# Designs tried in a protein design run: peptides against a protein of PDB entry 7AL2. Part 70

Target 1, 85 residues: chain A of PDB entry 7AL2
Amino acid sequence: YEIMLIRPKTIDDINYVVDQVLEESNPVILDLSFLEKESPANFKLAGEKIKQMRSNYGAEALLLSRCNDKNLIIIAPKGVSLVRK

## One batch from the design tools (peptide; made by RFdiffusion4, then SolubleMPNN)

Design b2_p23_4_s3 (from b2_p23_4, 11 letters changed)
Fold by OpenDDE base, seed 5:
Structure b2_p23_4_s3 (fold): chain B 85 residues (1-85), chain A 23 residues (1-23)
Amino acid sequence: as target 1 above (85 residues)
Amino acid sequence: SSVEEESQKVADDLIAKGEELLK
């Protein structure tokens, strides 16, 4: 698999993330800072998509870093295990 | 598991924050 890195700015970017996780089975490192500042509606949508991927497809999401200019989250498809040591 | 619980919290927190931003 490949690890995708993206800072979504549009709905198309959000759908790209969903496609990468569910169809391509690629983990995604996601920076939600743009949506948080520029599009609250799409920020909420991104959160809803993450919840849906967890609930319906067994994906998992963990916070990597949170600060004023970054909101980094890793989303892993069911086939990729996230382990904390 | 701990990861599953934390992952659920991450998703819920994002949605809650989004709702807050929209108010």
Scores: peptide ipSAE 0.733, ipTM 0.940, DockQ to the pose 0.962
Fold by OpenDDE base, seed 2:
Structure b2_p23_4_s3 (fold): chain B 85 residues (1-85), chain A 23 residues (1-23)
Amino acid sequence: as target 1 above (85 residues)
Amino acid sequence: SSVEEESQKVADDLIAKGEELLK
């Protein structure tokens, strides 16, 4: 698999993330900082999509970093295990 | 599992933050 990196800015970007996780089975490291600042509605939508992927498809999401201008989340599809040591 | 519980919290926290931003 590939690990995708994206800082989503539009609904199309959010849907791209969903497609990568559910259809391509690729983990995604995404930065939600743009949506948090510029589009609260799409920020909430991104969160809802993450919840849906967890609840319905067994995806997992973990916070990697939350800094001044970064909100980094990793989303892994069901077939990719996230392990913390 | 611990990761599963943390993952649930991450998703819920994102949604809660979004709701806060929309108020």
Scores: peptide ipSAE 0.733, ipTM 0.940, DockQ to the pose 0.958
Fold by OpenDDE base, seed 4:
Structure b2_p23_4_s3 (fold): chain B 85 residues (1-85), chain A 23 residues (1-23)
Amino acid sequence: as target 1 above (85 residues)
Amino acid sequence: SSVEEESQKVADDLIAKGEELLK
């Protein structure tokens, strides 16, 4: 699999993330800082999509970093285990 | 598991923050 890195700016980008996780089974490292600042509606939508992928498809998401200009989240499909040592 | 619980919190926190930003 591939690990995708994206800072989504549009609904198309959000749907791209969903496609990568669910259809391609690729983990995605997200930076949600753009949406948080520029589109609260799409920021919430991204959160809803992450919740849906978790609830319905067994994806998991973890916070990597939170600062003033980055909000980094990793979301992994069911087949990729996130492990903390 | 701890990862599962943390993952649930991550998703819920994102949604809650979004709701806060929309107020």
Scores: peptide ipSAE 0.733, ipTM 0.940, DockQ to the pose 0.963
Fold by OpenDDE base, seed 1:
Order: C-alpha cells, then structure tokens, then sequence
Structure b2_p23_4_s3 (fold): chain B 85 residues (1-85), chain A 23 residues (1-23)
C-alpha cells in the first residue's frame, strides 16, 4: 500500500480521502487545518466521513498533532492496524 | 481496544468541533 498525505480544501478532496481509504486501502495522513479555518461545514463533513468509515468499514483514525497551523490525523483502512507502543 | 476507543473519540471530537464552528 501507499501512504497518502493531503490537506483537503474541497469536497472533492474529502472524497479523495474516502476513496484512498476504502477503495485503494491506503492509509492517509490528513491535515484538516484548512477546512477548520475556511469551511466549517466541510470540516464537519470530513469528521462525519471519518466516523462513517470507522463504523461501516472498520477504519481507524488517530490524532497525530493538533496545533495552531496543523490538525494532523492518520486514517488507516481495516487491513492496516494502528499500534501504540 | 485502547486504539479503537481513541479512534472513536477522534471522530466524535471532529464532528463536535465542526458543529461548534457552525454555530
């Protein structure tokens, strides 16, 4: 698999993330800082998509970093386990 | 598991934050 990095700015970008996780089975390192600042509606949508991927497809999402300029989250498909040591 | 619980919280927190931003 590939690890995708993206800072989504549009709904198309959000759907790209969903496609990478569900169709391509690629983990995604996601920066939600743009949506949080520029599109609260799409920020909420991204959160809803993440929840849906968890609930319906067994994806997992963990916070990597939250600061003033970044909101980094890793989303892993069911086949890729996230392990905390 | 611990990761599963944290993952659930991450998703819920994102949605909650989005809702707050939209108020």
Amino acid sequence: as target 1 above (85 residues)
Amino acid sequence: SSVEEESQKVADDLIAKGEELLK
Scores: peptide ipSAE 0.734, ipTM 0.941, DockQ to the pose 0.960

Design b2_p23_4_s4 (from b2_p23_4, 7 letters changed)
Fold by OpenDDE base, seed 5:
Structure b2_p23_4_s4 (fold): chain B 85 residues (1-85), chain A 23 residues (1-23)
Amino acid sequence: as target 1 above (85 residues)
Amino acid sequence: SEVEKESKEVAESLIKKGEELLK
């Protein structure tokens, strides 16, 4: 599989993340800082999609970094485990 | 706003989970 890196800016980008996780089974490292700043509605949508992937499809989501210009989250599809050394 | 509150809940949930892993 591939690990996708993306800073979503549109609904199409959000749907792309969903497709990568659920259809392609690719982990995604995404930065939600653009949506958080520019579109509260789409930021909420992204969060809802993440919750749905966790609840319904066995995805795992964890915060990697949060500061003024970053909101980095990793989403792993079912079968890819996130492990701390 | 309600949208901001719900967005914060998602972020806070991810922060909690992330901190458990990243500590």
Scores: peptide ipSAE 0.025, ipTM 0.555, DockQ to the pose 0.057
Fold by OpenDDE base, seed 2:
Structure b2_p23_4_s4 (fold): chain B 85 residues (1-85), chain A 23 residues (1-23)
Amino acid sequence: as target 1 above (85 residues)
Amino acid sequence: SEVEKESKEVAESLIKKGEELLK
């Protein structure tokens, strides 16, 4: 698999993340800081999509870094384990 | 703000499910 890196800016980007996780089975490292600042509606949508992937499809999500400038999250599809050393 | 509240909810959800790995 591939690990995708993206800072989503549009609904299309959000759907791209969903497609990568659910259809391509690729983990995605995403920075939600753009949406959080520039589009509250799409930020909420992104959060809801993440929750849906966790609840309905067995995806796993971890907050990598949360600060004033970053909102980094990794989403892994079912079958790819996220393990902390 | 409402955006901050939403951000907090998302972050808390992810922390509960896993953790914050980096600060």
Scores: peptide ipSAE 0.026, ipTM 0.567, DockQ to the pose 0.062
Fold by OpenDDE base, seed 1:
Structure b2_p23_4_s4 (fold): chain B 85 residues (1-85), chain A 23 residues (1-23)
Amino acid sequence: as target 1 above (85 residues)
Amino acid sequence: SEVEKESKEVAESLIKKGEELLK
Protein backbone atom coordinates (compact mmCIF):
# COMPACT_ATOMS: atom_id res chain seq x y z
CA TYR B 1 0.00 0.00 0.00
CA GLU B 2 0.89 3.69 -0.18
CA ILE B 3 0.77 6.28 2.58
CA MET B 4 -1.02 9.38 1.35
CA LEU B 5 -0.22 12.85 2.67
CA ILE B 6 -2.74 15.62 2.12
CA ARG B 7 -3.91 18.96 3.47
CA PRO B 8 -7.55 18.97 2.35
CA LYS B 9 -8.88 22.25 0.98
CA THR B 10 -12.13 21.23 -0.75
CA ILE B 11 -14.97 18.72 -0.52
CA ASP B 12 -13.32 16.85 -3.37
CA ASP B 13 -10.20 16.48 -1.21
CA ILE B 14 -12.32 15.10 1.64
CA ASN B 15 -13.90 12.56 -0.69
CA TYR B 16 -10.42 11.70 -1.99
CA VAL B 17 -9.39 10.81 1.58
CA VAL B 18 -12.45 8.57 1.92
CA ASP B 19 -11.67 6.84 -1.36
CA GLN B 20 -8.04 6.26 -0.37
CA VAL B 21 -9.01 4.65 2.93
CA LEU B 22 -12.04 2.62 1.84
CA GLU B 23 -11.36 1.79 -1.81
CA GLU B 24 -7.56 1.76 -2.03
CA SER B 25 -6.87 0.62 1.55
CA ASN B 26 -4.18 3.29 1.89
CA PRO B 27 -3.40 5.01 5.18
CA VAL B 28 -3.76 8.78 5.03
CA ILE B 29 -1.91 11.39 7.04
CA LEU B 30 -3.97 14.55 6.71
CA ASP B 31 -3.68 18.10 8.02
CA LEU B 32 -7.11 19.53 8.80
CA SER B 33 -5.77 22.99 9.67
CA PHE B 34 -6.84 24.54 6.36
CA LEU B 35 -10.45 23.42 6.70
CA GLU B 36 -10.51 24.33 10.38
CA LYS B 37 -9.54 27.91 9.55
CA GLU B 38 -11.20 28.44 6.18
CA SER B 39 -14.39 26.35 6.27
CA PRO B 40 -15.99 25.25 9.55
CA ALA B 41 -18.67 23.46 7.52
CA ASN B 42 -16.14 21.37 5.59
CA PHE B 43 -14.13 20.79 8.76
CA LYS B 44 -17.28 19.33 10.33
CA LEU B 45 -17.91 17.26 7.20
CA ALA B 46 -14.37 15.85 7.33
CA GLY B 47 -14.87 14.89 10.97
CA GLU B 48 -18.18 13.21 10.17
CA LYS B 49 -16.58 11.22 7.35
CA ILE B 50 -13.78 10.10 9.67
CA LYS B 51 -16.34 9.04 12.28
CA GLN B 52 -18.27 7.10 9.64
CA MET B 53 -15.12 5.29 8.49
CA ARG B 54 -14.37 4.35 12.10
CA SER B 55 -17.91 3.25 12.90
CA ASN B 56 -18.88 1.48 9.69
CA TYR B 57 -15.65 0.23 8.12
CA GLY B 58 -13.29 -0.46 11.01
CA ALA B 59 -10.88 2.35 10.19
CA GLU B 60 -8.63 3.67 12.93
CA ALA B 61 -8.05 7.40 13.32
CA LEU B 62 -5.65 9.12 15.70
CA LEU B 63 -4.39 12.64 16.26
CA LEU B 64 -0.66 12.97 15.59
CA SER B 65 -0.15 16.63 16.38
CA ARG B 66 -2.22 19.69 17.16
CA CYS B 67 -0.55 23.07 17.41
CA ASN B 68 -1.02 26.62 16.14
CA ASP B 69 -0.81 25.81 12.43
CA LYS B 70 -1.28 22.04 12.28
CA ASN B 71 -4.02 19.51 12.92
CA LEU B 72 -2.42 16.24 11.85
CA ILE B 73 -4.44 13.03 11.87
CA ILE B 74 -3.63 9.55 10.63
CA ILE B 75 -6.42 7.34 9.28
CA ALA B 76 -5.63 3.67 8.78
CA PRO B 77 -7.89 1.23 6.94
CA LYS B 78 -9.05 -1.90 8.76
CA GLY B 79 -6.20 -4.02 7.43
CA VAL B 80 -3.47 -1.68 8.66
CA SER B 81 -2.71 -1.59 12.37
CA LEU B 82 -1.34 1.45 14.16
CA VAL B 83 1.15 0.25 16.76
CA ARG B 84 3.01 2.19 19.41
CA LYS B 85 6.54 1.00 20.24
CA SER A 1 -22.76 28.51 15.61
CA GLU A 2 -24.19 25.00 15.69
CA VAL A 3 -21.80 23.93 12.93
CA GLU A 4 -18.84 25.13 14.98
CA LYS A 5 -20.09 23.33 18.09
CA GLU A 6 -20.43 20.00 16.31
CA SER A 7 -17.10 20.51 14.54
CA LYS A 8 -15.37 21.12 17.86
CA GLU A 9 -17.01 18.05 19.35
CA VAL A 10 -15.62 15.82 16.61
CA ALA A 11 -12.19 17.44 16.88
CA GLU A 12 -12.13 16.98 20.65
CA SER A 13 -12.94 13.30 20.23
CA LEU A 14 -9.95 12.85 17.93
CA ILE A 15 -7.74 14.87 20.26
CA LYS A 16 -8.58 12.60 23.19
CA LYS A 17 -7.79 9.48 21.16
CA GLY A 18 -4.52 10.95 19.92
CA GLU A 19 -3.37 12.19 23.30
CA GLU A 20 -3.97 8.75 24.77
CA LEU A 21 -1.83 7.08 22.11
CA LEU A 22 0.92 9.70 22.27
CA LYS A 23 1.46 9.42 26.03
Scores: peptide ipSAE 0.025, ipTM 0.579, DockQ to the pose 0.057
Fold by OpenDDE base, seed 4:
Structure b2_p23_4_s4 (fold): chain B 85 residues (1-85), chain A 23 residues (1-23)
Amino acid sequence: as target 1 above (85 residues)
Amino acid sequence: SEVEKESKEVAESLIKKGEELLK
């Protein structure tokens, strides 16, 4: 698999993340800071999509870093295990 | 503006909700 890195800015970007996780089985490291700052609606949508992937498809999601400039999250598809030590 | 204030409140609420979802 490949690890995708993206800072989503549009709904198309959000759907791209979903496709990468569910269809391509690629982990995604994403920065939600743009949506958080520029589009509350799309930020909400992104959160809902992450919840759906976790609840319905066995994806895992972990916060990597949270500050004023970054909201970094890793989403792993089912079959890729995230282990915290 | 008032619209910006409302948007900020929504965003802050979503941030908290998002953090909860990622636990």
Scores: peptide ipSAE 0.025, ipTM 0.524, DockQ to the pose 0.064

Design b2_p23_5_s1 (from b2_p23_5, 9 letters changed)
Fold by OpenDDE base, seed 5:
Structure b2_p23_5_s1 (fold): chain B 85 residues (1-85), chain A 23 residues (1-23)
Amino acid sequence: as target 1 above (85 residues)
Amino acid sequence: VVIINEELPDENIAEYLANAPRY
């Protein structure tokens, strides 16, 4: 598999993330900081998509890093396990 | 800091992420 990296800025970007996880079975590392600052509505939407992928499709999601400039999340499809060492 | 999946709430993910501690 491939690991996709994206800082989503639009709904299209959010849907791209969903497609990568659910259709391509690729983990995605997201920086949600743009949406958090610039589009509260789309930030909320991104959160809902994360919820849906976890609840309905068995995806795993972890908050990797949080600071003033970054909001890094990894979402892994069901077939890819995230292991903390 | 890595926050495990089980620490995320079942709803209001965006609210949680917005209020997560900053480092």
Scores: peptide ipSAE 0.599, ipTM 0.881, DockQ to the pose 0.536
Fold by OpenDDE base, seed 3:
Structure b2_p23_5_s1 (fold): chain B 85 residues (1-85), chain A 23 residues (1-23)
Amino acid sequence: as target 1 above (85 residues)
Amino acid sequence: VVIINEELPDENIAEYLANAPRY
């Protein structure tokens, strides 16, 4: 698999994340800071997509870093485990 | 801050992420 990196800015970007996780089985490291600042509606949508991937498909999600300029999250498909040491 | 999947809420994820601690 590949690890995708993206800072979503549009609905198309959000759907790209979903496609990478569910269809391509690629983990995605995403920065939600742009959506948080520029589109509360799409930020909410991104959250809903994360919920759906976790609840319906067994994806895992982990908040990696949070500051004023970053909201970094990793989303991993069911076949890729996130392990903390 | 590292927050594992089990610590995230079941719903209102965006609201949680918007209010998560900032460092």
Scores: peptide ipSAE 0.594, ipTM 0.879, DockQ to the pose 0.533
Fold by OpenDDE base, seed 2:
Structure b2_p23_5_s1 (fold): chain B 85 residues (1-85), chain A 23 residues (1-23)
Amino acid sequence: as target 1 above (85 residues)
Amino acid sequence: VVIINEELPDENIAEYLANAPRY
């Protein structure tokens, strides 16, 4: 698999993340800071998509880093194990 | 800071992420 990196800015970008996780089985590291600042509606939508992928498809999601200018999340498909040591 | 999957809420993900502590 590939690890995709994206800072989503549009609904199309959000759907791209969903497709990468569910259709391509690729983990995605995404920075939600743009949506958080520029589009509350799409930021909420991104959160809903994360919830759906976890609840309905067994994806895992972790907050990797949070600071003033970054909101870094990793979403992994069910077959990819995320392990904290 | 790393927040593991078990520590994320079941709902209101965006609200949680928006209010998560910043370091």
Scores: peptide ipSAE 0.591, ipTM 0.878, DockQ to the pose 0.545
Fold by OpenDDE base, seed 1:
Structure b2_p23_5_s1 (fold): chain B 85 residues (1-85), chain A 23 residues (1-23)
Amino acid sequence: as target 1 above (85 residues)
Amino acid sequence: VVIINEELPDENIAEYLANAPRY
């Protein structure tokens, strides 16, 4: 698999993340800081998509880094385990 | 900050992420 890196800015980007996780089975490291600042609605949508992927498809999610200008999340599809040591 | 998957809420993900501690 590939690990995708994206800072989503649009709904299309959010859907791209979903497609990568669910259809391509690729983990995605995404920075939600743009949406958080520029589009509360799309930020909320991104959160809803994360919930859906976890609840319905067994995806895992971790908050990797949080600071004023970054909100880094990893979403892993079922079958790719996120392990913290 | 690394927050394990089990610590994430089942709902209101965006709200949780927006209010997560910043470092």
Scores: peptide ipSAE 0.596, ipTM 0.880, DockQ to the pose 0.549

Design b2_p23_5_s2 (from b2_p23_5, 12 letters changed)
Fold by OpenDDE base, seed 4:
Structure b2_p23_5_s2 (fold): chain B 85 residues (1-85), chain A 23 residues (1-23)
Amino acid sequence: as target 1 above (85 residues)
Amino acid sequence: VVLINEPLPDENIADYLRNAPVY
């Protein structure tokens, strides 16, 4: 698999993330800082999609970094385990 | 330094991310 990196700006980008996790089985490292600042509605939508992927498909999601200019999240598909050593 | 946090909560993910601690 590949690890995808994206800073979503549109609904199409959010759906791309969903497709990568569920259809391609690729982990995705997300920066949600653009949506957080520019679109509260799409930021909420992104959160809802993460919830759905976890609840319905066994994806994992973890906050990697939070600072003034970044909101970095990793989403891993079922079968790819996120392990903290 | 990359900080690894706990898994996201089960619900209200947008609220959590908006209010998450800054590192």
Scores: peptide ipSAE 0.473, ipTM 0.826, DockQ to the pose 0.800
Fold by OpenDDE base, seed 3:
Formats: structure tokens, sequence, C-alpha cells
Structure b2_p23_5_s2 (fold): chain B 85 residues (1-85), chain A 23 residues (1-23)
């Protein structure tokens, strides 16, 4: 698998994240700071998509970093476990 | 510094991320 890096700006970008996790089985590290600042509606949508991937498909999601310019999340598909040591 | 936080909550993910602590 590959680890995808993206800072979503559009609905198409959000759907790209979903496709990477569910169809390609690739973990995604995404920065939601653009959506948080520029589109509250799409920011909410991104959160809902994360919830759906976790609830329906067994994805995992963790917050990696939060600051003024970054809102970094990792989403892993069911086959890839996130382990902290 | 990158800090791996606890898993996201089951609901209200956008609200959680908006209000999450700054590191």
Amino acid sequence: as target 1 above (85 residues)
Amino acid sequence: VVLINEPLPDENIADYLRNAPVY
C-alpha cells in the first residue's frame, strides 16, 4: 500500500480520500485546516465521511497535530492497524 | 512536535477537530 498525503480543498478531494481508504486500501494523512477555515460545510462533511468509514468499514482515525495552520488526521483502512509504542 | 492523540470520537468529529487542543 501507499500512504497518501493531502490537504483537501473541495468535495472532490474529500471523495478522493474516501476512495483511497475504501477502494485502494491506502492510509491517508490529511490536513483539514483549509476546509476548517474556508468551508464549514465541507469541513463537517469530511467529519461525517470519517465517521462513516469507521462505523461501516472498520477504518481507524487519529488526530496527529492541531495548530493554527494544521489539522492533521491519519485514516487507516481496516487492514492497516495504527499502533502506538 | 507531532503527538499521536487518542482516537477520534464516534460522533461530532468536526466539532471535536475544531475544538481540539493546540500542540
Scores: peptide ipSAE 0.475, ipTM 0.826, DockQ to the pose 0.833
Fold by OpenDDE base, seed 2:
Parts: C-alpha cells; structure tokens; sequence
Structure b2_p23_5_s2 (fold): chain B 85 residues (1-85), chain A 23 residues (1-23)
C-alpha cells in the first residue's frame, strides 16, 4: 500500500481521502489546518467522514500533531494497524 | 518534538480537533 499525504482544501479533497482509505486501502496523513481556518462547514464534514469510516468500516484514526499551523491526523484502513510503542 | 496522541474520540471529532492542546 501507499501512504497518502494531503492538506484538504475542498469537499473533493475530503472525498479523495475517503476513497483512499475505503477503496484503495491506503493510510492517509491528513492536515486539516486549511479547512479549520477557511471552511468551518467542511472542517465539520471532515470530522463526520472520519467518524463514519471508523464506525462503519473499522478505520483507525489518531492525532499526530496539533500546533497553530498544523492539524495532523492519520487515518488507517481496517487492515493496517496503528501501533503505539 | 513529535507527539503521538491517543486515538480520536468516538464522536464530535471536529470539536475535539478544534479544542485539542497545542504542542
């Protein structure tokens, strides 16, 4: 598999993330800082999509880093486990 | 410093991310 890196700016980008996780089975490292600042509606939508992927498809998600200019999350499909050591 | 946090909460993910501690 591939690890995708993206900073979503549009709803199309959000859907791209969903496709990568659910259809391509690729983990995604996601920076939500643009949506957080520029589109509260799409930021909320992104959160809802993450919830749906976790609840309905067994994806895992955790926060990697939070600072003033970054909001980094990793989303992994069901077959890829995230292990904390 | 890179910080690996706990898994995201079960609900209200956007609110959690908005209010999460800044590192």
Amino acid sequence: as target 1 above (85 residues)
Amino acid sequence: VVLINEPLPDENIADYLRNAPVY
Scores: peptide ipSAE 0.475, ipTM 0.826, DockQ to the pose 0.831
Fold by OpenDDE base, seed 1:
Structure b2_p23_5_s2 (fold): chain B 85 residues (1-85), chain A 23 residues (1-23)
Amino acid sequence: as target 1 above (85 residues)
Amino acid sequence: VVLINEPLPDENIADYLRNAPVY
């Protein structure tokens, strides 16, 4: 698999994340800081998509970093374990 | 700085991320 990196800015970007996790089985590291600041609606949508991926497809999600200009999350598809040492 | 944090909550993910502590 590949690890995808993205800072989503549009709904198309959000759907890209979903496709990568569910269709391609690729983990995605995404920075939600743009949506958080520029589109509360799409920020909420992104959260809903993450919830759906977890609830319906067994994806896992962790917060990697939170600061003023970053909101980094990793989403892993089922079968890719996120392990904290 | 990258911190492998606890899993995101089951619900209200956007709210959690909006209000998450700053590291």
Scores: peptide ipSAE 0.476, ipTM 0.826, DockQ to the pose 0.821

Design b2_p23_5_s3 (from b2_p23_5, 9 letters changed)
Fold by OpenDDE base, seed 3:
Structure b2_p23_5_s3 (fold): chain B 85 residues (1-85), chain A 23 residues (1-23)
Amino acid sequence: as target 1 above (85 residues)
Amino acid sequence: MVIINEELPDENIAEYLANAPVY
């Protein structure tokens, strides 16, 4: 698999993340800071997509970093386990 | 501190992420 890096800015970008996780089985490291600042509606949508991936498909998620200009999250498909040592 | 999947809320993920602690 590949690890995809993206800072989503549009709904198309959000759907790209979903496709990468669910269809391509690729982990995605995404920065939600643009959506948080520029589009509360799309930020909410991104959260809903994360919920769906976790609840319905067994995806895992970690908050990697949170600061003023960064909201960095990793989403992994069911076949890729996120393990903390 | 890294927040694992089990520590995320079941709902209102965006609200949680918007208010998550700053690291």
Scores: peptide ipSAE 0.498, ipTM 0.842, DockQ to the pose 0.505
Fold by OpenDDE base, seed 1:
Structure b2_p23_5_s3 (fold): chain B 85 residues (1-85), chain A 23 residues (1-23)
Amino acid sequence: as target 1 above (85 residues)
Amino acid sequence: MVIINEELPDENIAEYLANAPVY
């Protein structure tokens, strides 16, 4: 698999993340800081998509980093385990 | 610090992420 990195800015970007996780089975490291600041609606949508991927498809999601300019999340498809040591 | 999947809520994820601790 590939690990995708993206800072979503649009709904198309959010759907790209969903496609990568669900269709391509690729983990995605995404920075939600743009949406958080510029589009509360799309930020909420991104959260809803994460919920759906977790609840319906067994994806995992972890917060990797939270600071002023970053909100880094990793989303992994069911076949890829995220393990904290 | 990394917040593991079990620590994320089942709903209102965006609200949780918006209010997550800064580090």
Scores: peptide ipSAE 0.495, ipTM 0.842, DockQ to the pose 0.522
Fold by OpenDDE base, seed 5:
Structure b2_p23_5_s3 (fold): chain B 85 residues (1-85), chain A 23 residues (1-23)
Amino acid sequence: as target 1 above (85 residues)
Amino acid sequence: MVIINEELPDENIAEYLANAPVY
């Protein structure tokens, strides 16, 4: 698999993340800071997509960094475990 | 602070992320 890196700006980008995790089984490191600042609606949508991936498809998520300029999350598909040391 | 999957809420994830502590 590949690890995808993206800072989503549009709904198409959000759907790209979903496709990568669920269809391609690729982990995604995403920065939600653009959506948080520029589109509350799409930021909410991104959160709902994360919920759906966790609840319905067994994905996992880990918050890597929360600061003024970044909201970094890694989302792993089922079968790829996230382990904290 | 590292927030793993188990620490994220079941609902309203966006609100949680928007209000999470800044580190």
Scores: peptide ipSAE 0.489, ipTM 0.840, DockQ to the pose 0.501
Fold by OpenDDE base, seed 2:
Structure b2_p23_5_s3 (fold): chain B 85 residues (1-85), chain A 23 residues (1-23)
Amino acid sequence: as target 1 above (85 residues)
Amino acid sequence: MVIINEELPDENIAEYLANAPVY
């Protein structure tokens, strides 16, 4: 698999993340800071998509880093284990 | 700090992320 890196800015980008996780089985490291600042509606949508992927498809999601200019999340498909050491 | 999957809420993900502690 590939690890995708993205800072989503549009609904198309959000759907791209969903496709990468669910269809391509690729983990995605995403920075939600743009949506948080520029589009509260799309930021909320991104959160809803994360919830759906966890609840309905067994994806895992971790908050990697939260600072002033970054909101880094990793989303992994069910077959990829995320382990904290 | 890494917040593991068990620590994320089941709902209101965006609200949680928006209010998460800044490190």
Scores: peptide ipSAE 0.502, ipTM 0.846, DockQ to the pose 0.531

Design b2_p23_5_s4 (from b2_p23_5, 11 letters changed)
Fold by OpenDDE base, seed 4:
Structure b2_p23_5_s4 (fold): chain B 85 residues (1-85), chain A 23 residues (1-23)
Amino acid sequence: as target 1 above (85 residues)
Amino acid sequence: VVLINEPLPDENIAEYLSNAPVY
């Protein structure tokens, strides 16, 4: 698999993330800082999509970093395990 | 710095992310 990196800015970007996780089985590291700042509605939508992927498809989601510039999340498909050492 | 946190909550993910601690 590939690990995708993206900073979503549009609904199309959000749907791209969903497609990568569910259809391509690729983990995605995404920075939600743009949506958080520029589009509260799409930020909420992104959260809802993450919830759906976890609840319905067994994806995992973890906050990696929160600072002034970044809101980094990793979403892993069911076949990829996130392990804390 | 990348920190490994616990999994996101079951609901209100946007609210959680907006209120998450800043490191």
Scores: peptide ipSAE 0.518, ipTM 0.842, DockQ to the pose 0.823
Fold by OpenDDE base, seed 5:
Structure b2_p23_5_s4 (fold): chain B 85 residues (1-85), chain A 23 residues (1-23)
Amino acid sequence: as target 1 above (85 residues)
Amino acid sequence: VVLINEPLPDENIAEYLSNAPVY
């Protein structure tokens, strides 16, 4: 698999994340800071998509960093384990 | 570092993320 990196800005970007995790089985490292600042509606949508991927498809999500300029999350598809040393 | 794989309270994931502690 590949690890995808993206800072989503549009609904198309959100759908790209979903497609990468569910269809391609690729982990995605995403920065939600743009949506958080610029589109509360799409930020909420991104959260709902993460919930759906966890609840319905067994994805995992780890909050890597939270600060003023970053909201970094890794989403891993089922079968890819996130391990903390 | 927070693993967001557990059940969340009444707030949605976006609200949880916006209020998450700073690390």
Scores: peptide ipSAE 0.479, ipTM 0.829, DockQ to the pose 0.350
Fold by OpenDDE base, seed 1:
Structure b2_p23_5_s4 (fold): chain B 85 residues (1-85), chain A 23 residues (1-23)
Amino acid sequence: as target 1 above (85 residues)
Amino acid sequence: VVLINEPLPDENIAEYLSNAPVY
């Protein structure tokens, strides 16, 4: 698999993330800081998509980094384990 | 910066992310 890196700005970008996780089985590290700042509606949508991927498809997600200009999340498809040691 | 945090909550993800601690 590939690990995708994206700072989504549009709904198309959000759907791209979904496709990467669900269709391509690629983990995605995404920075939600743009959406949080520029589009609260799409920020909420992104959260809902993450919820759906977890609830319906067994994806996992965790917060990697939160700072002034980043809101980094990793979303892993089912079968790719996020392991903390 | 904390590189690995707990999993996101089951619901209200956007709210969680908007209120998450800043490192």
Scores: peptide ipSAE 0.515, ipTM 0.840, DockQ to the pose 0.824
Fold by OpenDDE base, seed 2:
Structure b2_p23_5_s4 (fold): chain B 85 residues (1-85), chain A 23 residues (1-23)
Amino acid sequence: as target 1 above (85 residues)
Amino acid sequence: VVLINEPLPDENIAEYLSNAPVY
């Protein structure tokens, strides 16, 4: 698999993340800082999509880093385990 | 510093992310 990196800015980008996780089975490291600042509605939508992927498809989601300029999340499809050492 | 946090909550993910501690 591939690990995708993206800083989503649009609904199309959010749907791209969903496709990568659910259809391509690729983990995605995404920075939600743009949506958080520029589009509260799409930021909320991104959160809902993450919830749906976890609840309905067994994806895992972890906050990697939170600071003023970054909101880094990793989303992993079912079958790819996120392991903390 | 490399941060590894706990898994996201089951609900209200956007609210959690917006209010999460800033490092």
Scores: peptide ipSAE 0.521, ipTM 0.843, DockQ to the pose 0.817

